# Peptides against a protein of PDB entry 6RO1, part 178

Target 1, 216 residues: chain A of PDB entry 6RO1
Amino acid sequence: LGKEIEEYIHKPKYCLPFLQPGRLVKVKNEGDDFGWGVVVNFSKKSNVKPNSGELDPLYVVEVLLRCSKESLKNSATEAAKPAKPDEKGEMQVVPVLVHLLSAISSVRLYIPKDLRPVDNRQSVLKSIQEVQKRFPDGIPLLDPIDDMGIQDQGLKKVIQKVEAFEHRMYSHPLHNDPNLETVYTLCEKKAQIAIDIKSAKRELKKARTVLQMDEL

## One batch from the design tools (peptide; made by RFdiffusion4, then SolubleMPNN)

Design b2_p27_8_s4 (from b2_p27_8, 13 letters changed)
Fold by OpenDDE base, seed 3:
Structure b2_p27_8_s4 (fold): chain B 216 residues (1-216), chain A 27 residues (1-27)
Amino acid sequence: as target 1 above (216 residues)
Amino acid sequence: SAPPLFEIILNNEEKRKKLEEKAKKNS
């Protein structure tokens, strides 16, 4: 269910108005969870390759993320990796595709104007940690309907199902229903399968685009 | 006073105030 909400939130049509510098966002890429990062900037990459019929503009958001120091050594050739739990890590500005945003916070940080100095980037990590301390139950999220203004009936139906599920979970002390774990696991599997089908379709489309570029 | 580290950006003023109060209690 949470993943179904994410599929609406990360759509450029809905999230772009909320991607101001300093906005807290969660970033997740192919099993790599970066946790909470901070929006620095966003850019519209129009793939105006005249010959690729990809009508959909790519949106890239620059997000200040806590990265592993090991991954930074290879940053010219390899994707940034999240810092290990026990690692201090280093805050780096990472270009992120907008669809990799898993959550958007109501919180906006004040960030340094110059993020080139390491100390300025690391100061932002301290600010994130302070926000996390102030919100022990979790950093507050934008409501997709009330705060983001998403009018999509599909999302409303998803939220109603979430609320009905949460209400059933809280109103029934099902201390004893082994089916709750199975329902969560099935919902996660279905959501994972839907992601895997979408990723596989995107990879097939990318592979087809690469194959078409090798045929030119 | 140290400059604020963050702000809560919400159109709903009541929800904003509740979050600001929560953040102050845990400072």
Scores: peptide ipSAE 0.566, ipTM 0.930, DockQ to the pose 0.789
Fold by OpenDDE base, seed 2:
Structure b2_p27_8_s4 (fold): chain B 216 residues (1-216), chain A 27 residues (1-27)
Amino acid sequence: as target 1 above (216 residues)
Amino acid sequence: SAPPLFEIILNNEEKRKKLEEKAKKNS
């Protein structure tokens, strides 16, 4: 159910208006959970679908993410990895495809204008940690209907099911509800998303090479 | 006063205010 909501939230038509600099976003890439990061900017890349010649615009968000220092020492070809739980990590600006956004917060940080200095990037981590301290129950999310204005009837049905499920979870411990099928269809969609993420990660690697060349 | 570290951006003023109050209580 939460994943079905994510499938709406990460759609460019819904999330782009909320991707302002300083917006807190959660980034997840397959098995790599970066947790909460901060939007720096976004760009629209013109892409042509290889099979149709149709314009399929790729949306890339530069997100300041807590990365493993070990992953940064390895060659320019390796994707940034999330910081291990036991490491401090380093905040780095990482190009992220918009569909890798798992959550969008109502919170926007004030960020330094210059993120080139490591100290400025690390100051943003302190700000994220302060927000997490201020919200012990979790960083506040944008409501997809009320805050993001998503009118999709499929999403409304998903939310109603989540609310009904949460209400049931509070009333009965989860041992007996056989709605295993809904979990399987969600797992298959997640597997398809992982494939789409892998293809998109190849395109992002190409786009990152171009972005690194444009910064030189 | 140190500049604010963050803001809560919501169109719903009541929801925004409740979150701001929650954030202040945990300061």
Scores: peptide ipSAE 0.562, ipTM 0.928, DockQ to the pose 0.698
Fold by OpenDDE base, seed 4:
Structure b2_p27_8_s4 (fold): chain B 216 residues (1-216), chain A 27 residues (1-27)
Amino acid sequence: as target 1 above (216 residues)
Amino acid sequence: SAPPLFEIILNNEEKRKKLEEKAKKNS
């Protein structure tokens, strides 16, 4: 269900108006979860589909992400990797395809105008940590319907299913309803099928996105 | 007062105020 919502949120037609400099966003690339980063800017690149000649515009967002220092040593040939849990990491501006945004926050940071100095980039990490401290239940998300104005009936049906699931999960103690295990197993199977469809689409996109990250 | 580190950008003023109050309470 959460992944079905992500498939709407990361669409350029919905998310681009919210990608202002300083906007908090979550970035996930395959198995790499970068967590919360900060939008620096975005660009529209002209792309031509190789098989149809149709213009398929690519949207690239530059996101300040917490990266491992090990991955930065190989930055000429390897994609940036997220910082390890026990690692301090380093904040780096990473070009990210807009479809890799997993969440968009209602929070916008004030960021330094010049992000070239390491100290300025690391100051943004301190600001993210302060926001996390102020929101211990999690950084607030944009509502896809109320805040982003998405009118898609498919999304409304997904939200209604999430709300009905959450209501059942909170209304019944986890211990006593055998239907909850069936719903978890169905949600896990649907999440696994969505992972498999997303992994198959990602393998098809990996072949395209790894090639484009090497060209950027 | 230190300059604000962040802002909450929402069209819904009531929702914005509730989040601003939550952020202030945990400062």
Scores: peptide ipSAE 0.577, ipTM 0.932, DockQ to the pose 0.792
Fold by OpenDDE base, seed 5:
Structure b2_p27_8_s4 (fold): chain B 216 residues (1-216), chain A 27 residues (1-27)
Amino acid sequence: as target 1 above (216 residues)
Amino acid sequence: SAPPLFEIILNNEEKRKKLEEKAKKNS
């Protein structure tokens, strides 16, 4: 369900308007989870589909990500790797394909104009950590419908399924099942998007229900 | 006052204000 929402969000037709410098985004490449990074810029590259000769534009976003120092030494030959949990890492500007964006925040950082100095890049990590401190329940996400304006009926159906699943999770007395932490950790990564959508929609539904109660 | 580190960019003013208040409470 969370992955199905990601498949809509990372589409260039939906996400490009939100990829301003300083925008918080999550980057995930296969097994490599970089977590939260900051958009520096994006570019459109001309690409030709090998089989049709049709122009298929490739979108690349430069994202400031926390990288392993080991991967930076090999950066001439190897792709950047995420910093290990116990590693300090280093903030680096990494070119990322737009489809590797797993989430987009409503938060935009003020970033240094010059990101060449390591201290300026590391200051952005401190800013991300401050935002995380300010949002202990997770960094706020853009709602794909309400904030991003995605009208796709497939996405609406996915979100309805997520909302129904989460409503069942909250309505069942699962509060006493110790397997909730494992479902919660798998769900926390996928359901942070779903929880933020559901909280926003429960608030919108409460606001609509209050507005409908004031109109009765 | 320290310069702001971040902003919340949303067209919905109510949702923006609520997130700004949440961020202020955890300052």
Scores: peptide ipSAE 0.580, ipTM 0.931, DockQ to the pose 0.643

## One batch from the design tools (peptide; made by RFdiffusion4, then SolubleMPNN)

Design b2_p28_1_s1 (from b2_p28_1, 11 letters changed)
Fold by OpenDDE base, seed 1:
Structure b2_p28_1_s1 (fold): chain B 216 residues (1-216), chain A 28 residues (1-28)
Amino acid sequence: as target 1 above (216 residues)
Amino acid sequence: MEEELERLRKENAEIKEEGKKKVEELEK
């Protein structure tokens, strides 16, 4: 159900208005969880493949993410990898496809104007850590309905189902909620859509290394 | 914490309108 909500949140029509410099966002690429990063900017990429009728504009978000030191060496040819939990890592500006944003925070940080110096990038990590300390139960999220203004009835139904499911889980450990199967089916459909989107976006990787979902 | 969240909600309501305008400009 969280994944279904994510499918609405990462839609450009909903999220782009909130992707100001300094916005906290969570980035996940399949098995790679970068955790919380900070938006630097976003850009529109035209998917002008003449033969793919998919005229849908692609958006790339530059996000300051904590990356492994190993990924920095191969940044020209390979996608960035998240820092290991035990690794200090290094904050890097990573181009990310907009659909890889798994969460958007209500918090916006100040970011240095010049992110070329390592110290300036690392200062942003300190700021993220300070926010995390202030919110021990988790960094506050934009509300999809109240803050983002998503009026889609499908989302409202999903939220209602989540609330009902949570209520039932707390009241009765119903291990066999038929809604779990529905959630899995929706997740599988999402995965297929993500694959289709990835195939359409392969050309963007040729010009610039962009963080994208792997083919399943 | 609730007061801070409410401040953030108000700030984001203002930002939303500015952000929409920026997006519309990029789509022209």
Scores: peptide ipSAE 0.435, ipTM 0.897, DockQ to the pose 0.708
Fold by OpenDDE base, seed 3:
Structure b2_p28_1_s1 (fold): chain B 216 residues (1-216), chain A 28 residues (1-28)
Amino acid sequence: as target 1 above (216 residues)
Amino acid sequence: MEEELERLRKENAEIKEEGKKKVEELEK
């Protein structure tokens, strides 16, 4: 279900309106998880597929991502690789296809106008880390329905099933329904989406409670 | 957080309309 929602949110018609400079996004490419990065800009590339006569517009998003230092040395020949958890890495502007965006945050950051200096790029990493500290249960996501305005009935059904599953999980904590495993795989994707949506909502509610406590 | 979330929602609603215009310009 997380993958199903991802299939909707990374569609250009839904996500492009939100890909402003400074938008927090997650990037994942063939097992490489870059985590949270920041949108710099996007561009439309027209690939003329020779045989279809249809210009399938491809969108490329330039995203500031934490990359391994090794990948930067080979950047002329090899795709950028995410920094290892144990390394500092370096923030680099990486062009990615729009469908590689796995998540889009409701949060936007201010980014330096000139990202050529390493220090300016690294300052954005500090800003990401500050946002992560503000949201310990996860950076808040755009709501696909309420924020992104996705009206697709397939998505609505997915979300309804997620909400129903979450409601059942919370209403019956002790029911080891053995069908929970198959429902849990579909609903782990779904519940991970709903947990990601509800954890985003609850973290937003908890962060509000913490912010209200800090304002008291 | 709810106020911040509501603020973010309102901001993103405004941004959405601006973003749509930008996309339309790129599709021309």
Scores: peptide ipSAE 0.457, ipTM 0.904, DockQ to the pose 0.617; fails the geometry check
Fold by OpenDDE base, seed 5:
Structure b2_p28_1_s1 (fold): chain B 216 residues (1-216), chain A 28 residues (1-28)
Amino acid sequence: as target 1 above (216 residues)
Amino acid sequence: MEEELERLRKENAEIKEEGKKKVEELEK
Protein backbone atom coordinates (compact mmCIF):
# COMPACT_ATOMS: atom_id res chain seq x y z
CA LEU B 1 0.00 0.00 0.00
CA GLY B 2 2.83 2.39 0.80
CA LYS B 3 4.43 1.59 -2.52
CA GLU B 4 1.18 2.27 -4.31
CA ILE B 5 1.08 5.70 -2.70
CA GLU B 6 4.69 6.29 -3.79
CA GLU B 7 3.63 5.73 -7.38
CA TYR B 8 1.40 8.76 -7.15
CA ILE B 9 3.52 11.12 -5.09
CA HIS B 10 6.63 10.86 -7.29
CA LYS B 11 4.73 11.95 -10.39
CA PRO B 12 6.00 15.35 -11.52
CA LYS B 13 2.50 16.81 -11.75
CA TYR B 14 2.03 16.19 -8.02
CA CYS B 15 5.47 16.52 -6.45
CA LEU B 16 7.19 19.33 -8.38
CA PRO B 17 5.22 22.08 -6.62
CA PHE B 18 6.72 20.84 -3.34
CA LEU B 19 10.34 20.38 -4.43
CA GLN B 20 11.57 23.69 -3.09
CA PRO B 21 15.11 24.07 -1.79
CA GLY B 22 15.22 22.61 1.70
CA ARG B 23 12.36 20.10 1.26
CA LEU B 24 13.06 16.82 3.00
CA VAL B 25 12.73 13.83 0.68
CA LYS B 26 13.58 10.15 0.82
CA VAL B 27 15.55 8.70 -2.04
CA LYS B 28 15.67 5.04 -2.98
CA ASN B 29 17.42 3.59 -5.98
CA GLU B 30 16.87 -0.13 -6.34
CA GLY B 31 18.52 -1.71 -3.31
CA ASP B 32 20.15 1.56 -2.32
CA ASP B 33 18.28 3.45 0.38
CA PHE B 34 19.79 6.88 0.88
CA GLY B 35 17.24 7.74 3.55
CA TRP B 36 16.28 11.35 4.11
CA GLY B 37 17.94 14.02 2.04
CA VAL B 38 17.28 17.65 1.23
CA VAL B 39 16.22 19.09 -2.10
CA VAL B 40 18.61 21.64 -3.52
CA ASN B 41 16.81 22.28 -6.82
CA PHE B 42 15.23 20.54 -9.78
CA SER B 43 15.56 20.87 -13.52
CA LYS B 44 13.70 19.64 -16.55
CA LYS B 45 15.60 17.28 -18.78
CA SER B 46 14.08 16.99 -22.19
CA ASN B 47 14.86 13.48 -23.27
CA VAL B 48 14.81 14.45 -26.94
CA LYS B 49 15.07 10.80 -27.89
CA PRO B 50 12.26 10.95 -30.46
CA ASN B 51 11.53 7.24 -30.51
CA SER B 52 10.93 6.68 -26.84
CA GLY B 53 7.17 7.28 -26.70
CA GLU B 54 7.80 8.69 -23.24
CA LEU B 55 6.75 12.20 -24.20
CA ASP B 56 6.71 12.93 -20.50
CA PRO B 57 9.48 15.33 -19.55
CA LEU B 58 12.01 13.89 -17.17
CA TYR B 59 12.89 15.89 -14.13
CA VAL B 60 16.16 15.68 -12.28
CA VAL B 61 16.17 16.69 -8.64
CA GLU B 62 19.45 17.65 -7.04
CA VAL B 63 19.27 16.18 -3.57
CA LEU B 64 21.78 16.49 -0.78
CA LEU B 65 22.28 12.87 0.29
CA ARG B 66 24.52 11.03 2.70
CA CYS B 67 26.89 9.10 0.47
CA SER B 68 29.68 6.63 1.09
CA LYS B 69 33.19 8.03 0.90
CA GLU B 70 34.10 5.26 -1.52
CA SER B 71 31.52 6.49 -4.01
CA LEU B 72 33.09 9.94 -3.94
CA LYS B 73 36.38 8.69 -5.32
CA ASN B 74 34.66 7.31 -8.39
CA SER B 75 32.01 10.03 -8.60
CA ALA B 76 32.96 10.92 -12.15
CA THR B 77 32.04 7.49 -13.52
CA GLU B 78 30.04 5.71 -10.84
CA ALA B 79 26.66 6.40 -9.34
CA ALA B 80 26.65 7.64 -5.78
CA LYS B 81 26.04 4.99 -3.13
CA PRO B 82 24.44 5.49 0.26
CA ALA B 83 26.62 5.56 3.32
CA LYS B 84 26.78 2.30 5.23
CA PRO B 85 24.76 2.27 8.46
CA ASP B 86 27.90 2.49 10.58
CA GLU B 87 29.67 4.84 8.22
CA LYS B 88 29.78 8.56 8.82
CA GLY B 89 29.54 9.19 5.11
CA GLU B 90 29.59 12.56 3.41
CA MET B 91 26.75 14.77 2.26
CA GLN B 92 26.84 15.18 -1.51
CA VAL B 93 24.58 16.85 -4.01
CA VAL B 94 23.32 13.97 -6.13
CA PRO B 95 21.23 14.31 -9.28
CA VAL B 96 18.20 12.09 -8.77
CA LEU B 97 15.41 11.28 -11.17
CA VAL B 98 12.10 12.40 -9.71
CA HIS B 99 10.64 8.89 -9.69
CA LEU B 100 13.31 7.82 -7.19
CA LEU B 101 11.71 10.00 -4.53
CA SER B 102 10.05 7.52 -2.19
CA ALA B 103 8.68 10.09 0.25
CA ILE B 104 8.21 13.83 0.55
CA SER B 105 8.12 15.49 3.94
CA SER B 106 5.97 18.37 5.05
CA VAL B 107 9.17 19.75 6.60
CA ARG B 108 11.37 22.22 4.80
CA LEU B 109 14.83 23.06 6.12
CA TYR B 110 16.96 26.09 5.73
CA ILE B 111 19.99 25.21 3.63
CA PRO B 112 23.18 27.17 3.06
CA LYS B 113 23.27 29.06 -0.22
CA ASP B 114 26.76 27.75 -0.94
CA LEU B 115 26.97 23.98 -0.72
CA ARG B 116 30.49 23.77 -2.15
CA PRO B 117 32.15 23.72 1.28
CA VAL B 118 32.00 20.32 2.99
CA ASP B 119 31.13 21.96 6.29
CA ASN B 120 28.03 23.56 4.79
CA ARG B 121 26.86 20.22 3.43
CA GLN B 122 27.53 18.47 6.74
CA SER B 123 25.57 21.16 8.59
CA VAL B 124 22.50 20.03 6.66
CA LEU B 125 22.99 16.49 7.95
CA LYS B 126 22.91 17.87 11.48
CA SER B 127 19.67 19.66 10.64
CA ILE B 128 18.13 16.43 9.32
CA GLN B 129 19.15 14.65 12.51
CA GLU B 130 17.58 17.40 14.61
CA VAL B 131 14.30 17.02 12.72
CA GLN B 132 14.43 13.26 13.25
CA LYS B 133 14.86 13.85 16.98
CA ARG B 134 11.91 16.24 16.98
CA PHE B 135 9.70 13.63 15.34
CA PRO B 136 10.40 10.32 17.11
CA ASP B 137 7.52 8.62 15.28
CA GLY B 138 9.11 9.59 11.98
CA ILE B 139 9.48 12.69 9.87
CA PRO B 140 6.00 13.90 8.87
CA LEU B 141 4.91 13.28 5.30
CA LEU B 142 2.93 15.43 2.94
CA ASP B 143 -0.62 14.20 2.77
CA PRO B 144 -1.23 13.09 -0.82
CA ILE B 145 -4.83 14.29 -0.80
CA ASP B 146 -4.95 17.20 1.61
CA ASP B 147 -1.51 18.70 0.96
CA MET B 148 -0.63 17.54 -2.55
CA GLY B 149 -4.19 17.71 -3.90
CA ILE B 150 -4.13 14.34 -5.67
CA GLN B 151 -7.67 13.57 -6.78
CA ASP B 152 -7.03 10.18 -8.34
CA GLN B 153 -9.72 7.71 -7.30
CA GLY B 154 -7.20 4.90 -7.23
CA LEU B 155 -5.19 6.72 -4.59
CA LYS B 156 -8.29 7.46 -2.53
CA LYS B 157 -9.08 3.76 -2.47
CA VAL B 158 -5.53 2.96 -1.41
CA ILE B 159 -5.65 5.51 1.39
CA GLN B 160 -9.00 4.20 2.58
CA LYS B 161 -7.49 0.76 2.78
CA VAL B 162 -4.46 2.08 4.66
CA GLU B 163 -6.66 3.96 7.11
CA ALA B 164 -8.82 0.92 7.64
CA PHE B 165 -5.71 -1.16 8.16
CA GLU B 166 -4.20 1.31 10.59
CA HIS B 167 -7.44 1.60 12.48
CA ARG B 168 -7.68 -2.17 12.77
CA MET B 169 -4.01 -2.46 13.70
CA TYR B 170 -4.31 0.14 16.45
CA SER B 171 -7.66 -1.15 17.67
CA HIS B 172 -6.61 -4.80 17.68
CA PRO B 173 -2.79 -4.94 17.88
CA LEU B 174 -2.81 -8.69 18.51
CA HIS B 175 -5.41 -9.51 15.91
CA ASN B 176 -3.47 -10.61 12.90
CA ASP B 177 -6.60 -10.61 10.83
CA PRO B 178 -5.83 -13.35 8.30
CA ASN B 179 -7.80 -11.28 5.82
CA LEU B 180 -5.20 -8.57 6.30
CA GLU B 181 -2.56 -11.04 5.22
CA THR B 182 -4.70 -11.83 2.21
CA VAL B 183 -5.30 -8.16 1.46
CA TYR B 184 -1.67 -7.43 2.27
CA THR B 185 -0.55 -10.41 0.20
CA LEU B 186 -2.89 -9.38 -2.59
CA CYS B 187 -1.77 -5.80 -2.21
CA GLU B 188 1.83 -7.02 -1.86
CA LYS B 189 1.30 -9.32 -4.84
CA LYS B 190 -0.38 -6.53 -6.72
CA ALA B 191 2.23 -4.14 -5.40
CA GLN B 192 4.90 -6.75 -6.08
CA ILE B 193 3.44 -7.34 -9.52
CA ALA B 194 3.19 -3.59 -9.88
CA ILE B 195 6.68 -3.38 -8.40
CA ASP B 196 7.82 -6.23 -10.61
CA ILE B 197 6.14 -4.63 -13.59
CA LYS B 198 7.40 -1.30 -12.39
CA SER B 199 10.73 -2.85 -11.37
CA ALA B 200 10.82 -4.50 -14.76
CA LYS B 201 9.76 -1.18 -16.24
CA ARG B 202 12.15 0.52 -13.84
CA GLU B 203 14.83 -2.03 -14.63
CA LEU B 204 14.05 -1.44 -18.26
CA LYS B 205 13.79 2.25 -17.46
CA LYS B 206 16.68 1.99 -14.95
CA ALA B 207 18.70 0.17 -17.50
CA ARG B 208 17.73 3.25 -19.44
CA THR B 209 17.76 5.50 -16.35
CA VAL B 210 21.00 4.21 -14.88
CA LEU B 211 22.22 4.67 -18.40
CA GLN B 212 20.64 8.10 -18.16
CA MET B 213 22.17 8.67 -14.73
CA ASP B 214 25.49 7.58 -16.13
CA GLU B 215 24.85 10.04 -18.93
CA LEU B 216 23.99 12.67 -16.37
CA MET A 1 3.19 18.28 17.77
CA GLU A 2 -0.33 18.82 16.45
CA GLU A 3 0.16 22.57 16.40
CA GLU A 4 3.39 22.14 14.48
CA LEU A 5 1.70 19.81 11.99
CA GLU A 6 -1.08 22.34 11.49
CA ARG A 7 1.51 25.07 10.93
CA LEU A 8 3.23 22.87 8.36
CA ARG A 9 -0.08 22.24 6.57
CA LYS A 10 -0.76 25.95 6.31
CA GLU A 11 2.77 26.68 5.18
CA ASN A 12 2.61 23.94 2.56
CA ALA A 13 -0.69 25.28 1.24
CA GLU A 14 1.01 28.59 0.54
CA ILE A 15 4.10 26.87 -0.84
CA LYS A 16 1.98 24.76 -3.17
CA GLU A 17 0.69 27.81 -4.97
CA GLU A 18 4.15 29.33 -5.24
CA GLY A 19 5.53 26.02 -6.45
CA LYS A 20 2.89 25.72 -9.15
CA LYS A 21 3.86 29.12 -10.47
CA LYS A 22 7.52 28.16 -10.51
CA VAL A 23 6.78 24.94 -12.37
CA GLU A 24 4.69 26.80 -14.91
CA GLU A 25 7.55 29.21 -15.48
CA LEU A 26 10.01 26.37 -16.04
CA GLU A 27 7.70 24.66 -18.51
CA LYS A 28 7.52 27.78 -20.76
Scores: peptide ipSAE 0.444, ipTM 0.900, DockQ to the pose 0.744
Fold by OpenDDE base, seed 2:
Structure b2_p28_1_s1 (fold): chain B 216 residues (1-216), chain A 28 residues (1-28)
Amino acid sequence: as target 1 above (216 residues)
Amino acid sequence: MEEELERLRKENAEIKEEGKKKVEELEK
């Protein structure tokens, strides 16, 4: 159910209006979970679909992420990796494809205008940690319907199911997942998006080491 | 905490319209 909501949230038509500098976002790339980062900016890129010749708009979001120091040494050739759990890591501006945003917070942070100094980037990590302390139950998310204004009936059904699931989970152990058909349809859409992303990554790799581009 | 969340909701409602305009400008 959380993954189903994610498939709506990371769509450019829904999330781009909220990707202002300082917006807290979660970035996840397959097995790599960067956790909470901060949006610096986003840019529009164009990619040609291999079979249609049509240009589909792609969006790259520059996000301050806590990266492993090992990945920073090879940042010109290798994709950034998240800091290990016991590693201090270093905040870096990482170009991220918009579909890798797994969550968007209602919180915005002040970010320094100059992110070239390491101390300025690390100050943002301190600010993220301060927000996490203020919200012990988790950093607040944008509501997909009320805040983001998503009117898709599919999402409304998913949210209704989530609410019903949560209500049932807190009241009774769940034996049957009624979401099987919705899961199949979302899996097919996700698979098609993954193919489109794979083709798009090849073009972006020519200009910048973008997150997930090295897996092509 | 609820008051802070409500403030954030109001702030994001205002920002949403500005964000939409920015996106529309990038798509032209």
Scores: peptide ipSAE 0.426, ipTM 0.894, DockQ to the pose 0.686

Design b2_p28_1_s2 (from b2_p28_1, 9 letters changed)
Fold by OpenDDE base, seed 4:
Structure b2_p28_1_s2 (fold): chain B 216 residues (1-216), chain A 28 residues (1-28)
Amino acid sequence: as target 1 above (216 residues)
Amino acid sequence: MEEELKKLKEENKKAKEEGLKRVEELEE
């Protein structure tokens, strides 16, 4: 269900107004989870579809991400890789297609005007870590309805299902009712199947996107 | 935390209005 929400929030018509410098965002590319990064800017690129001559607008977001030391800096040719959990990594500005944004925070940070020095980029990582300390339960997200103003009925139905599920999880005392485990397991399986289908669609879209990133 | 969340909502309302104007300017 969280993944179904992601399909709405990463649409340019909804997210572009919030991609201001300093906005906290999560970036995922296939199996690579970069975690929280910070928006530097975004740009509109016109890509000519080779077969249709139709210009589909592509949006590229420059995001400060924690990358592995082996990752090429600003590499147009090789995709940056996320830092391992046990390594310090290095903050780098990475061009990211807008659909790779998995979450958008309500929080904006002040970023240095010049991000060329390593120390300035690493200072942003410290700021992210400070925000994470302030929000131990997780960095707050933009509300897709109240903050982003998404009126799509499909999203409203998804949110209602999530809220109903969460309400059932919290309101039902964990009574060891074996029937609840079966319903939860079926709901989890259905949710997991929906997640897997969406993950597969995202992987297919990401595989196409990585190919498109190499063309950018 | 509730006061901080309220402040964030107000800031994001303004940010949305400013951001919509920016997007419209980029599409013209």
Scores: peptide ipSAE 0.535, ipTM 0.922, DockQ to the pose 0.765
Fold by OpenDDE base, seed 2:
Structure b2_p28_1_s2 (fold): chain B 216 residues (1-216), chain A 28 residues (1-28)
Amino acid sequence: as target 1 above (216 residues)
Amino acid sequence: MEEELKKLKEENKKAKEEGLKRVEELEE
């Protein structure tokens, strides 16, 4: 059910108004969970779908993410990887496709204007950790209906189901809930999204190569 | 914490309005 909500919130028409500098967002890419990062900016890119010939707008969000130091050494050729739990990591500005945003917080942080110095980027990590300490039950999320203003009836139904499910989880142990079919449908949608993410990543990698060619 | 959440809601209402204007400017 949480994943069904993600399918709405990561849509550009809903999330772009909230992708201001300093906005806390979660980034997840297939098996790579970066956790909470901070939005730096976003840009609109035109991409031609190879099979439709139609130009669909693709949005890329630059997000400060805690990355492994190993991935940074090969940043020109390899995608950034999240820092391991026991690794210090390094905060890096990573271009992320908008559909890879798994959550959007109601919290905005102040970010330094110049993020080139490592110390400035690491200061943002300290700020994230301070927010996490202030919210021990989790960083607060934007409400999809009240804050984001999503009027989709499908989302309202999903939220009602989530609320009912949460109420049931708190009232009875999860053993016999007939929501198995909904979970299966969600798993199938997740699998399709993972495929779409993989294709979009390949396109983003191509776009980076093109940007490097124009600077040369 | 409840007061902080109320403040965040008000800030996000303003942020949404500003963000919508920015998106409209980019589509133009």
Scores: peptide ipSAE 0.530, ipTM 0.920, DockQ to the pose 0.738
Fold by OpenDDE base, seed 3:
Structure b2_p28_1_s2 (fold): chain B 216 residues (1-216), chain A 28 residues (1-28)
Amino acid sequence: as target 1 above (216 residues)
Amino acid sequence: MEEELKKLKEENKKAKEEGLKRVEELEE
């Protein structure tokens, strides 16, 4: 279900309106999880090679991501790699395909106008970390229906199933119903999305103490 | 909390409207 929601979220028709400079986004490329980054800009690639039967224009999003220092040295030949958890890393502007956005936050940061200096890029990392501290249960996500305005019935059904599952989880004590496991795998993804959405909503609700937004 | 939720929703509504205009300009 998380993947199903992600499939809607990363579609240009839904996400592009929210890819303003400073928008917090998660970037994942195959096995590489960059975590939370900040949108700098996006562009439409005009050179759609006619042979990719996908007539849909490709969009590239420039995102400030925490990258490993090793990957930066090889940046001419190799794709940027995420910083290791124990590594400080360096914030770099990385061009990513729009479909690599795994999540979009309701939060937008102010970013420096000039991102050429390392210090300016690193200041954005500090801002991300401050937001993460404000939202210990996770950075708030855009609501795909209420905020993004996705009207797709497939998504609505997914969300309804997630909400129904959440309601069941809260209304019924976790009794030993063995059918919960298969429902749990699909619904763990759903429940994780719902928990992520509900946690994002609760965190939005909790973090929306007026005092925390004024300090940004 | 509800007021801040409303504020973010309003901000994101405005952001969507602005973003849609930008997308339209890029598709032209």
Scores: peptide ipSAE 0.546, ipTM 0.924, DockQ to the pose 0.581; fails the geometry check
Fold by OpenDDE base, seed 1:
Structure b2_p28_1_s2 (fold): chain B 216 residues (1-216), chain A 28 residues (1-28)
Amino acid sequence: as target 1 above (216 residues)
Amino acid sequence: MEEELKKLKEENKKAKEEGLKRVEELEE
């Protein structure tokens, strides 16, 4: 159910208006969870596939993410990897495909104008940690309906199902809600559409190392 | 926290309006 909501919020139509510099976003690439990062900027890239007259615009978001030091050495050829929990890591500006944004916060941070110095990037990590301390139950999210203005009836139904499921789960922890399987099957069908998007994204990787999901 | 959340909602309303304009400018 959380994944179904994610499928709406990461759509450019809904999220791009909120991708201002300093916006807190969560980035996940398959098994790699970068956690919370900070938006630096975004850009529109048109992949003209020669045979499909439809320009599907791809959006790349530059996000300050806590990366492993090992991934920095090979940053030209390899995708950035998240810092291990016990690792200090280093904040890096990572180009991320917009669909890899798993969450968007209502919080916007101040970021230094020059992010070339390591100290400036690390200062942003301190700011993220301060926000996390202020919100022990989690960094506040943009409301997909109220804040983002998503009016899709499908999303509303998903949210209603989530609320109902949560209520049932808390009320009856031993009841396997058969609707859970239907949610998984719907997620799988969406994953298939995502695979087609991934093939187009692999071509972008040739020009610049961009985080992409392998399952997409 | 409720007051802070209210402030965030107001800020995000403005941010949305500004962001929509920016997106429109990029499509132009």
Scores: peptide ipSAE 0.541, ipTM 0.924, DockQ to the pose 0.734

